# Ledger of designs, part 36: peptides against a protein of PDB entry 3ZN8

Target 1, 125 residues: chain A of PDB entry 3ZN8
Amino acid sequence: LEEYDKIQKKMEDVMEGKGKLTLRDVYAQIIALRKMGPLSKVLQHIPGLGIMLPTPSEDQLKIGEEKIRRWLAALNSMTYKELENPNIIDKSRMRRIAEGSGLEVEEVRELLEWYNNMNRLLKMV

## One batch from the design tools (peptide; aimed at target 1 Q29 R69 W71 W114)

Design b2_p26_8_s4 (made by RFdiffusion4, then SolubleMPNN; from b2_p26_8, 17 letters changed)
Fold by OpenDDE base, seed 3:
Structure b2_p26_8_s4 (fold): chain B 125 residues (1-125), chain A 26 residues (1-26)
Amino acid sequence: as target 1 above (125 residues)
Amino acid sequence: DKELDRRFFERVLQLLVAKKKREEAE
């Protein structure tokens, strides 16, 4: 319970501009969202909301879960320094991470691009 | 493709709601 509260507080601090989002924070949030599952699965059981929210198909959920597993493998192949400071990840580091995780270099680049986009989004909230 | 974006956004919304509830309880 204490770990979840720390993870939540850190994310709140990032949204308030009091903290920096790291790949370690991303890892923690991915684990948390996997444990809970998609909120759309809960909302589809509410009469009237299941028609209005495009719920991803079972196949789309499976594809998403596979992508999550692949990105967790990439994160697990990063050094602590890289997780805390993703901006240091150059082409050589990306290649090492890809090789260590069994991914293509492009998949590691996609993760880093996603992180950068998410970090920008959180700063605008 | 965009499933992780959606799930991450849902998580952010949950955190905002939880924060608001804490601030109301203080």
Scores: peptide ipSAE 0.368, ipTM 0.776, DockQ to the pose 0.195
OpenDDE base, seeds 1, 2, 4, 5: peptide ipSAE 0.358, 0.368, 0.366, 0.368; ipTM 0.774, 0.777, 0.773, 0.779

## One batch from the design tools (peptide; aimed at target 1 H45)

Design b2_p27_1 (made by RFdiffusion4; failed a check: the pose's geometry)
Pose (drawn by RFdiffusion4):
Structure b2_p27_1 (pose): chain A 106 residues (1, 21-125), chain P 27 residues (1-27)
Amino acid sequence: LLTLRDVYAQIIALRKMGPLSKVLQHIPGLGIMLPTPSEDQLKIGEEKIRRWLAALNSMTYKELENPNIIDKSRMRRIAEGSGLEVEEVRELLEWYNNMNRLLKMV
Amino acid sequence: DPEEEAEELEEEVEELEEEAEEKEEEE
């Protein structure tokens, strides 16, 4: 049930219920439909879950703050350690900056 | 919001921090 500390404390809670659907707990707004979140049980069918939660915990508690310092020598690092590819790491690293970015405009 | 799992979550964050440090040292 400044940001990095929140990201963990949040993503860790996003597994002990589902992947849960509490996305509609702090949104007074309304939804769209039900035949759409049905593709959430698909990723659950596999023995695994997601590639993101993989290389996510395979990083230092400070490397997630400014993933910009990460080079070609650091991408392959958390690649082979997590089992993911260099490409699957980029999509993850280029996202840690987005959260710390779009949040500033909030 | 419920506050029953706050301490558990803090422990898990600490464990992940330790695991991440260990993985950095191994690398």

Design b2_p27_1_s1 (made by RFdiffusion4, then SolubleMPNN; from b2_p27_1, 14 letters changed; failed a check: the pose's geometry)
Amino acid sequence: EPKEYQEEIEKEVEELKRKGEELAEKA

Design b2_p27_1_s2 (made by RFdiffusion4, then SolubleMPNN; from b2_p27_1, 13 letters changed; failed a check: the pose's geometry)
Amino acid sequence: EPEEYKEEIEKEVEKIFKEGEEREKEA

Design b2_p27_1_s3 (made by RFdiffusion4, then SolubleMPNN; from b2_p27_1, 13 letters changed; failed a check: the pose's geometry)
Amino acid sequence: PPEEYKEEIEKEVEELEKKGEERARKA

Design b2_p27_1_s4 (made by RFdiffusion4, then SolubleMPNN; from b2_p27_1, 14 letters changed; failed a check: the pose's geometry)
Amino acid sequence: PPEEYKEEIEKEVEELKKKGEELAKKA

Design b2_p27_2 (made by RFdiffusion4; failed a check: the pose's geometry)
Pose (drawn by RFdiffusion4):
Structure b2_p27_2 (pose): chain A 106 residues (1, 21-125), chain P 27 residues (1-27)
Amino acid sequence: LLTLRDVYAQIIALRKMGPLSKVLQHIPGLGIMLPTPSEDQLKIGEEKIRRWLAALNSMTYKELENPNIIDKSRMRRIAEGSGLEVEEVRELLEWYNNMNRLLKMV
Amino acid sequence: EEEEKEKLEKKLKALEKLIAEKLKEEK
């Protein structure tokens, strides 16, 4: 049930219920339909879950703040350690900056 | 104090949305 500390405390909570659906707990707005979140149970059917939660915990508690400092020598680092590929790491690293970015406009 | 709390709530809501969008992209 400044940002990095929040991301962990939040993503950790996003497993001990599902992948839960509390996405509709702090949104006074309305939804769309039910036949859409059905594709959530598909990823659950595999023995595994998601590649993101992999390399995510395979990083220092400071490397997640400014993933920009990460080079070609650092991407392969959290790649092989997590079992993901260099490509699967980029999509993850280019996202840690987005959260810290779009949040500034909030 | 109330305004700060409201801003924090908005930030949390924004993070939730961003995480939800990211989860949708992986699909």

Design b2_p27_2_s1 (made by RFdiffusion4, then SolubleMPNN; from b2_p27_2, 17 letters changed)
Fold by OpenDDE base, seed 5:
Structure b2_p27_2_s1 (fold): chain B 125 residues (1-125), chain A 27 residues (1-27)
Amino acid sequence: as target 1 above (125 residues)
Amino acid sequence: DEEEKKRQEERRRALLELILDFERKEL
């Protein structure tokens, strides 16, 4: 719960314009999800939410675990400067990150696209 | 104070929904 609370607070700060979401924050989120499992499972234990939270199937969990492994490899191949400011990641940096992580450039692009979309959505809420 | 609390709760719910949508996509 503590790791999720930190992530939630960080995202709330971003939504309030008090900060920015970085790939370092994404890394922390991925690590938290791996340690604690899906937030949906955690929230199911909270009385009064009254929402039927979707639980991932076993197959979805396996696919997600492999995706997480790949994204962690990419993140571990980034410099601190890239993690703090992903907007500096150009085609040359993407290729280096892909080569260093054993991924396709398209997979690194997908991670960055997801990050950009998440950061935009957080600013709109 | 009551309106601000409501706005904070709405933001919190929207954030939780965003996180859950991410988890559904990636997990």
Scores: peptide ipSAE 0.172, ipTM 0.612, DockQ to the pose 0.248
OpenDDE base, seeds 1, 2, 3, 4: peptide ipSAE 0.157, 0.165, 0.158, 0.161; ipTM 0.612, 0.608, 0.599, 0.603

Design b2_p27_2_s2 (made by RFdiffusion4, then SolubleMPNN; from b2_p27_2, 18 letters changed)
Fold by OpenDDE base, seed 1:
Structure b2_p27_2_s2 (fold): chain B 125 residues (1-125), chain A 27 residues (1-27)
Amino acid sequence: as target 1 above (125 residues)
Amino acid sequence: AAAEEAKREAQRQALLRLIEEFRRREL
């Protein structure tokens, strides 16, 4: 719960322009979500929410889990400076991260694009 | 065997690039 509250506060600070979202924050979010485990399953069992949220098929959950695992591998292959300042990640750094994590460069690019889109979205809210 | 060799070569190239990055810029 304390880790989740810190993440929410960080998102609020970014929305208010008082902070910057980093890939370290993304890493913390993924770890917190994984620690919460079946809370996502608990939310699926709340009457009324399951009607509004299409329950991902078991196959969609597996695909999502594999994608998260790959993103964690990429994040674990980044330097502290890259995690704090993702904008320094050039083509050379992306290639290093991909090779270090056993991913394609395109998968690392997808993660960075997702991060950039999320950071833009949070600044518009 | 060929796929494993290709992976080893990719790792070697990654290490060489990492060393060069340390020389050219702060990581």
Scores: peptide ipSAE 0.087, ipTM 0.534, DockQ to the pose 0.014
OpenDDE base, seeds 2, 3, 4, 5: peptide ipSAE 0.032, 0.015, 0.099, 0.083; ipTM 0.490, 0.398, 0.544, 0.509; seeds 4, 5 fail the geometry check

Design b2_p27_2_s3 (made by RFdiffusion4, then SolubleMPNN; from b2_p27_2, 19 letters changed; failed a check: the pose's geometry)
Amino acid sequence: AAAREAEEEARRRALLELIHEELLKEL

Design b2_p27_2_s4 (made by RFdiffusion4, then SolubleMPNN; from b2_p27_2, 15 letters changed; failed a check: the pose's geometry)
Amino acid sequence: SEEEERKREEQRRALLRLIEEFLRKEL

Design b2_p27_3 (made by RFdiffusion4)
Pose (drawn by RFdiffusion4):
Structure b2_p27_3 (pose): chain A 106 residues (1, 21-125), chain P 27 residues (1-27)
Amino acid sequence: LLTLRDVYAQIIALRKMGPLSKVLQHIPGLGIMLPTPSEDQLKIGEEKIRRWLAALNSMTYKELENPNIIDKSRMRRIAEGSGLEVEEVRELLEWYNNMNRLLKMV
Amino acid sequence: EEKEEEERFKEEILELLFNRMREKKEE
């Protein structure tokens, strides 16, 4: 049930219920339909879950703040350690900056 | 299809973060 500390404390809570659906707990707005979140149980069927939660905990508690400092020598680092590929790391690293970015405009 | 599901999940995480930040500011 400044940002990095929040990301962990949040993502960790996003596994001990599902992948839960509390996405509709702090949104007074309305939804769309039910035949859409059905593709959430598909990823659950596999013995695994997601690649993101992999290389995510395979990083220092400071490397997530400014993933910009990460180079070609640092991407392959958290790649082989997590079992993911260099390409599967980029999509993860280029996202840590987005959260710390779009949040500024909030 | 896998990438679209990943993008949707990112958007859901962002929505959660935005709402929490708004609630903090309102408090």

Design b2_p27_3_s1 (made by RFdiffusion4, then SolubleMPNN; from b2_p27_3, 15 letters changed)
Fold by OpenDDE base, seed 1:
Structure b2_p27_3_s1 (fold): chain B 125 residues (1-125), chain A 27 residues (1-27)
Amino acid sequence: as target 1 above (125 residues)
Amino acid sequence: SEKELDKRFREQLLQLLVAREKKRLEE
């Protein structure tokens, strides 16, 4: 919960123009997500909601977990400078990150694209 | 999954937006 609160504060700061979302922030969010589990599971503990919420199949959860694990591997292969300033990640850096994480370069690009989309969204609201 | 991560980020963003609007209404 404490980590989640820190992430919320960071997102608030970004929305207020007091900072930017970094890949370090993304990493923290992923870790928090994994600790809490799927939102559906969290909501199942609320009386009355557990019966009405669609629960993803176990197979869907496994697929999701694998994708998250792959992205974590990519993030763990980045330098601190890259995590704080993802815009410096060029083709050479992407290749290095991909090789270090056992991913395809395209998967690293997808992560960066997702990050850019989230950062743009936060700045827009 | 990417979808789950996206969902969690979006939900958090929505909560922040609602909280911000609530504060504005109280001012």
Scores: peptide ipSAE 0.187, ipTM 0.637, DockQ to the pose 0.160
OpenDDE base, seeds 2, 3, 4, 5: peptide ipSAE 0.206, 0.196, 0.216, 0.144; ipTM 0.659, 0.641, 0.660, 0.602; seeds 2, 3, 4 fail the geometry check

Design b2_p27_3_s2 (made by RFdiffusion4, then SolubleMPNN; from b2_p27_3, 14 letters changed)
Fold by OpenDDE base, seed 4:
Structure b2_p27_3_s2 (fold): chain B 125 residues (1-125), chain A 27 residues (1-27)
Amino acid sequence: as target 1 above (125 residues)
Amino acid sequence: KEKELDERFREQILQLLVAQAEKRKQE
């Protein structure tokens, strides 16, 4: 729960309270984060976070990086309308996105579920 | 620092993704 609240606060800071979080915003954030280098380097620069959050193992970091790469492939396979309004993504659209990205439909569903959860949290504040 | 906030956000996203992957491995 605390991790979700911190993500929410960061999303609010990035959006300056100016709107509904879209998948385009998520895409832009993931790209910005990837430009900062390997996640292992990010952990080394935050001494206070390692005390409050379990430090992922190097293997867990690699799994997370691969998952982010897969989600980026899904996002790159979405139309502009889908990125701006993810709620229009039905089963047919999910299948198209999965086929275009080389992912399982369930992986696309997981991304959308994660987005919906984040957007719900942002509306509660 | 704005960079530190971005790093924290990155760690949090990674932890969520890892936790989701671990949940799938247990199912």
Scores: peptide ipSAE 0.135, ipTM 0.607, DockQ to the pose 0.040
OpenDDE base, seeds 1, 2, 3, 5: peptide ipSAE 0.123, 0.115, 0.078, 0.085; ipTM 0.610, 0.599, 0.559, 0.565; seeds 1, 2, 5 fail the geometry check

Design b2_p27_3_s3 (made by RFdiffusion4, then SolubleMPNN; from b2_p27_3, 18 letters changed)
Fold by OpenDDE base, seed 2:
Structure b2_p27_3_s3 (fold): chain B 125 residues (1-125), chain A 27 residues (1-27)
Amino acid sequence: as target 1 above (125 residues)
Amino acid sequence: LEEELDKRFQERLLQLLVAKKKKEELE
């Protein structure tokens, strides 16, 4: 519970423009999501939200979980400095991260591009 | 855009918003 409150507060601070989203924050959010399970399963336990949100097929959930595992592998292959300041990740660092995680360099680039886009979006709110 | 990572991030944001509302309803 205490870890969830810290993660929540950090996310609120980032959404309010009071903080910078880091890849460490992204990692923490992914782990928190995996512990709670799919939002559709959580919402099914709320009486009165009888909206059958289209539950992804079991196969779509498995594909999604594999993608998330790949991203977690990339994040786990980053240094603390890279997680806190992803902008320092150059081509050499990207290659090292890719090799350490068993990913293509392009997949690491896509993660960094996503992070940059998300961080820009959050600064506009 | 990595659709799965974006989806997971959005799901987390929604979970946090729902949890916040539920807390406010209990106070």
Scores: peptide ipSAE 0.193, ipTM 0.649, DockQ to the pose 0.180
OpenDDE base, seeds 1, 3, 4, 5: peptide ipSAE 0.170, 0.177, 0.173, 0.176; ipTM 0.628, 0.631, 0.626, 0.632

Design b2_p27_3_s4 (made by RFdiffusion4, then SolubleMPNN; from b2_p27_3, 15 letters changed)
Fold by OpenDDE base, seed 4:
Structure b2_p27_3_s4 (fold): chain B 125 residues (1-125), chain A 27 residues (1-27)
Amino acid sequence: as target 1 above (125 residues)
Amino acid sequence: KDKELDKRFQEEILKLLVARKEKELKE
């Protein structure tokens, strides 16, 4: 809960125009979200709401978890400097990260693109 | 595109938006 609160505060700060979301923040958020699970799983325990919430199939959850696991591997292969300042990640760094994580360079690029999109989204909200 | 991760982050963002809106309504 404490970790989640820190992440929430960070996201709030970014939404208020204070700083930016980093890959370190993303990493922490992914871990926190995995621990808490999807909101639908939380809400399903509330009487009367669980039956109305769409729940992904087990197979869909597994596929999603695999992708998340792959991205976590990429994040674990990044330096602190890269996590804090993803904009410094060039082709050489992407290749190193990919090799270190067992991913294709394109998968690392996709992660970075996703990050940029999420960061932009937070700033627009 | 990781739809599952997108969904999770979007849910969190929505929570923040709802909280903000609730604060505004109380003011």
Scores: peptide ipSAE 0.186, ipTM 0.612, DockQ to the pose 0.189
OpenDDE base, seeds 1, 2, 3, 5: peptide ipSAE 0.177, 0.169, 0.171, 0.166; ipTM 0.607, 0.603, 0.598, 0.599; seeds 1, 5 fail the geometry check

Design b2_p27_4 (made by RFdiffusion4; failed a check: the pose's geometry)
Pose (drawn by RFdiffusion4):
Structure b2_p27_4 (pose): chain A 106 residues (1, 21-125), chain P 27 residues (1-27)
Amino acid sequence: LLTLRDVYAQIIALRKMGPLSKVLQHIPGLGIMLPTPSEDQLKIGEEKIRRWLAALNSMTYKELENPNIIDKSRMRRIAEGSGLEVEEVRELLEWYNNMNRLLKMV
Amino acid sequence: EEEKRTFLTKLLFEKEIFGESEFPDPL
């Protein structure tokens, strides 16, 4: 049930219920339909879950704040340690900056 | 703080970063 601390305290809570659906707990708005979140049980069927939550905990509690400092020597680092590829790391690293970015405009 | 939490939930939802990981829980 500044930002990095929140990201962990949140993502950690996003696994002890599902992947839960509390996305509709702090949104007074309305939804669309039900035949759409059905593709959420698909990723649950596999013994695994998601590549993101992998290399995510395979980083220092400061490297997530400014993933810009990460180079070609640091991407392969959290790649082999997590079992993901260099490509699967880029999509993850280029996202940590987005959260800390779009949040500023909030 | 609540708006930021809600917004982060929306971002996480958009990226579908949900579920039980194989990695041990840090708590």

Design b2_p27_4_s1 (made by RFdiffusion4, then SolubleMPNN; from b2_p27_4, 15 letters changed; failed a check: the pose's geometry)
Amino acid sequence: EEERKRALLQLLDKHKVFGPSPVPDPE

Design b2_p27_4_s2 (made by RFdiffusion4, then SolubleMPNN; from b2_p27_4, 12 letters changed; failed a check: the pose's geometry)
Amino acid sequence: SEERRAALLKLLEERKVFGPSPFPDPD

Design b2_p27_4_s3 (made by RFdiffusion4, then SolubleMPNN; from b2_p27_4, 13 letters changed; failed a check: the pose's geometry)
Amino acid sequence: REERRRALLELLAEHDVFGPSPFPDPE

Design b2_p27_4_s4 (made by RFdiffusion4, then SolubleMPNN; from b2_p27_4, 13 letters changed; failed a check: the pose's geometry)
Amino acid sequence: DEERRRALLLLLHEHEVFGPSPVPDPE

Design b2_p27_5 (made by RFdiffusion4)
Pose (drawn by RFdiffusion4):
Structure b2_p27_5 (pose): chain A 106 residues (1, 21-125), chain P 27 residues (1-27)
Amino acid sequence: LLTLRDVYAQIIALRKMGPLSKVLQHIPGLGIMLPTPSEDQLKIGEEKIRRWLAALNSMTYKELENPNIIDKSRMRRIAEGSGLEVEEVRELLEWYNNMNRLLKMV
Amino acid sequence: KEEIEKRFQAMTKLIYEKLFGYLPVLE
């Protein structure tokens, strides 16, 4: 049930219930429909879950703050350690900056 | 407090969108 510390404390809570659906707990707004979140149980059917939660914990508690410092020598690093590919790492690294970015405008 | 709530809500939306690639919420 400044940001990096929050990301972990949050993502960790996003597994001990589902992938849970508490996305509608702090949103006074309304939803759309039910036949849409049905594709959430699909990823649960596999023995695994997601590639993101993989290389995510395979990083230092400071490398997640500024993933910009990461080079071609650092991407392959958390790639083979997590079992993901260099490409599957980019989509992850280029996202840590987005959260710390769009949050500034909030 | 209101700013924190708004930030937390934004973080929840971003993480949900990242996990599932869609957002079933209207503002």

Design b2_p27_5_s1 (made by RFdiffusion4, then SolubleMPNN; from b2_p27_5, 16 letters changed)
Fold by OpenDDE base, seed 2:
Structure b2_p27_5_s1 (fold): chain B 125 residues (1-125), chain A 27 residues (1-27)
Amino acid sequence: as target 1 above (125 residues)
Amino acid sequence: SLEEQRRRQALLLLLYERLTGYNPIKL
């Protein structure tokens, strides 16, 4: 129960920001995340989370780091219009983005699905 | 603003969970 309440509060915090959450916001946050250093050290930069928290395994962190780079590549291959309005990204645009970023189309779809799912969850809060 | 900071922090945690499979909010 406590976990759900905490998650809900964080979801509410996302909604309280300026306007609609877009891929521009995601992009900005990924860049900020990279500036914090490696994923293994990200949590220590967040106030209220203890310095010695259980962390993912080294393998999980490595996979996560690669995912960040891949998603960033996809975002770098998007137009400003697409970043602001991800819903316009159709199959043709996904293919272009994938080719431009050196990713599989499925990876671009994965990013977009995550974004869409997150938005749906936020609307339910 | 404080609101923007909270929003960014929340998004960061959600992103972290997606990237690592680990939910830091549970901690």
Scores: peptide ipSAE 0.498, ipTM 0.855, DockQ to the pose 0.409
OpenDDE base, seeds 1, 3, 4, 5: peptide ipSAE 0.161, 0.165, 0.162, 0.167; ipTM 0.628, 0.627, 0.624, 0.636; seed 3 fails the geometry check

Design b2_p27_5_s2 (made by RFdiffusion4, then SolubleMPNN; from b2_p27_5, 14 letters changed)
Fold by OpenDDE base, seed 4:
Structure b2_p27_5_s2 (fold): chain B 125 residues (1-125), chain A 27 residues (1-27)
Amino acid sequence: as target 1 above (125 residues)
Amino acid sequence: EEEEQRRRQALDLLLWEKLTGYNPILL
């Protein structure tokens, strides 16, 4: 329950300002995240988390980097309309995106499910 | 500008948690 409340609070911070989160926003933030580097740099800028949090292992970073590459491939295979309105992405569109990105359909589904779950949390706040 | 920074930081954390499985909230 406490973890869920903390996730909701982070989602509130995402809602403050520029309206509904889109996949274009997600794409832009993934690019920014790669430029910033390790999670430790992000955590250092968060008020109250200036406590030495354990840094991700090198293996966790490599897994994350591969996942980033795969999600960027999927996002680069989407149309502008799909990036702005991901809810229009049906099974046919998912298959096209998967084929265009060299991914399995399940990987594209995972990205969309994560995005949808985030937007559900945002609507409850 | 501070609000946009908080939004970006929140999204960065949520992305890292999903991409690496690293959860800083449990730490």
Scores: peptide ipSAE 0.392, ipTM 0.819, DockQ to the pose 0.369
OpenDDE base, seeds 1, 2, 3, 5: peptide ipSAE 0.377, 0.387, 0.380, 0.378; ipTM 0.814, 0.817, 0.813, 0.814

Design b2_p27_5_s3 (made by RFdiffusion4, then SolubleMPNN; from b2_p27_5, 14 letters changed)
Fold by OpenDDE base, seed 2:
Structure b2_p27_5_s3 (fold): chain B 125 residues (1-125), chain A 27 residues (1-27)
Amino acid sequence: as target 1 above (125 residues)
Amino acid sequence: EEEEERRRRALLLLLWERLTGYNPILE
């Protein structure tokens, strides 16, 4: 819960233009989500939404855990400069990260695409 | 403030849903 609040504050700062979401922040978010446990614990923090969303199945949790593990592997294969400035990650860097993490290049691209989309959403909110 | 907090929490939920493959209602 404490880490969740820290992340929420960071996201708030980004939405208010007081900061930028980096892959370092993404890493922290992923770790915090893992510590929170089931999605139900996340949903309980959203008044009204928890009633509308079903609890994820065990299979969904397993898929999520695997995806998290893979993304963490990618993040662990990035340089500090890349984590702070993901926009510098070109095709050559993506390939290196993929090879270092045991992932496909497309999986690294997927992570970066998600990051870019998240940044767009944060700016719109 | 309450709306902003809801939006922040929704984004975290979207992250989780993206990871698990669960179809988000918020999208």
Scores: peptide ipSAE 0.205, ipTM 0.670, DockQ to the pose 0.325
OpenDDE base, seeds 1, 3, 4, 5: peptide ipSAE 0.170, 0.186, 0.187, 0.170; ipTM 0.635, 0.661, 0.651, 0.642

Design b2_p27_5_s4 (made by RFdiffusion4, then SolubleMPNN; from b2_p27_5, 13 letters changed)
Fold by OpenDDE base, seed 3:
Structure b2_p27_5_s4 (fold): chain B 125 residues (1-125), chain A 27 residues (1-27)
Amino acid sequence: as target 1 above (125 residues)
Amino acid sequence: EKEEEQRRQALTLMLYEKLTGYNPILL
């Protein structure tokens, strides 16, 4: 429990910190995440989090792994300018990204909304 | 360097939550 509290505090400290988060940063971290292995093993690489934690079901992990692949496809279909400044992604760009990645527009929108929510939280703190 | 690592860890946790629906901090 103490270790979890430390991690939570560190996360809060990071959220209060200064810095611009971009989709390039998201991309880099997804790659790093994948390098750790499957999602089922990711938490083992974080101090204080171990295999004893309740974990998603096998099906939920499979869904998560698929989402990673889909998000990477979307990110790989973005221009550098879009990765650095996601706010420029309008409906036309979003449609292009979706078509180029083989995703539905709604899936690209989900990624962008998630990013925007994170960025909003970072800015408001 | 420690701050950067903390940021990477935080982003990892946020990604994990989004991908799996589970918040590991709350687990």
Scores: peptide ipSAE 0.580, ipTM 0.891, DockQ to the pose 0.407
OpenDDE base, seeds 1, 2, 4, 5: peptide ipSAE 0.576, 0.580, 0.574, 0.579; ipTM 0.888, 0.889, 0.887, 0.891

Design b2_p27_6 (made by RFdiffusion4)
Pose (drawn by RFdiffusion4):
Structure b2_p27_6 (pose): chain A 106 residues (1, 21-125), chain P 27 residues (1-27)
Amino acid sequence: LLTLRDVYAQIIALRKMGPLSKVLQHIPGLGIMLPTPSEDQLKIGEEKIRRWLAALNSMTYKELENPNIIDKSRMRRIAEGSGLEVEEVRELLEWYNNMNRLLKMV
Amino acid sequence: EEEERKEELEERKEETEERKEELEEEE
């Protein structure tokens, strides 16, 4: 049930219920339909879950703040350690900056 | 900023509970 601390405390809570659906707990707005979140149980069917939650905990509690400092020597680093590829790391690293960015405009 | 975010989350939670109560009354 400044940002990095929050991201962990949140993503850790996003596993002990599902992947849960509390996405509709702090949104007074309305949804769309039910035949759409059905593709959430698909990723649950596999013995695994997601690649993101992999290389996510395979980083220092400061490397997530400014993933910009990460180079070609640092991407392969959290790649082989997590079992993901260099490409699967980019999509993750280029996202840590987005959260710390779009949040500023909030 | 952390306190403000918590306050905003609490407000949003209260607004969601109120709207759910209104929808239950309408049903």

Design b2_p27_6_s1 (made by RFdiffusion4, then SolubleMPNN; from b2_p27_6, 20 letters changed)
Fold by OpenDDE base, seed 4:
Structure b2_p27_6_s1 (fold): chain B 125 residues (1-125), chain A 27 residues (1-27)
Amino acid sequence: as target 1 above (125 residues)
Amino acid sequence: LRKELEELRKKLLEERKKLLEELKKLL
């Protein structure tokens, strides 16, 4: 619970422009959500989210879980400096992260694109 | 749009705080 409250306060601070979302913050969120159980159970308890999110099919949940597992492998292969400042990840760093995680370079690129898109959305709110 | 998104965010945060307090009473 305390880790979750810290993650939420960090998200609030980022959305207020008082902070930057990092891949370390993303990693902490993924780990906290996995400790709380399936995202489906957490989202089902939030009024309105269970109505707005079509209940992902069991197959969509499995695909999402595998994608999260692959992204965690990439995050575990990053240095502290890369987790704090993902913008320093060049082609050489991206290749090293892919090799160290057993992923394709494209999968590491997809994670970084997702992070960049999320960070843009948080600045628009 | 931005104001409506901020109001929706405030409502979601408030509902979440209530759910966390209920979960803390059950654990």
Scores: peptide ipSAE 0.040, ipTM 0.423, DockQ to the pose 0.098
OpenDDE base, seeds 1, 2, 3, 5: peptide ipSAE 0.014, 0.023, 0.016, 0.013; ipTM 0.304, 0.414, 0.397, 0.304

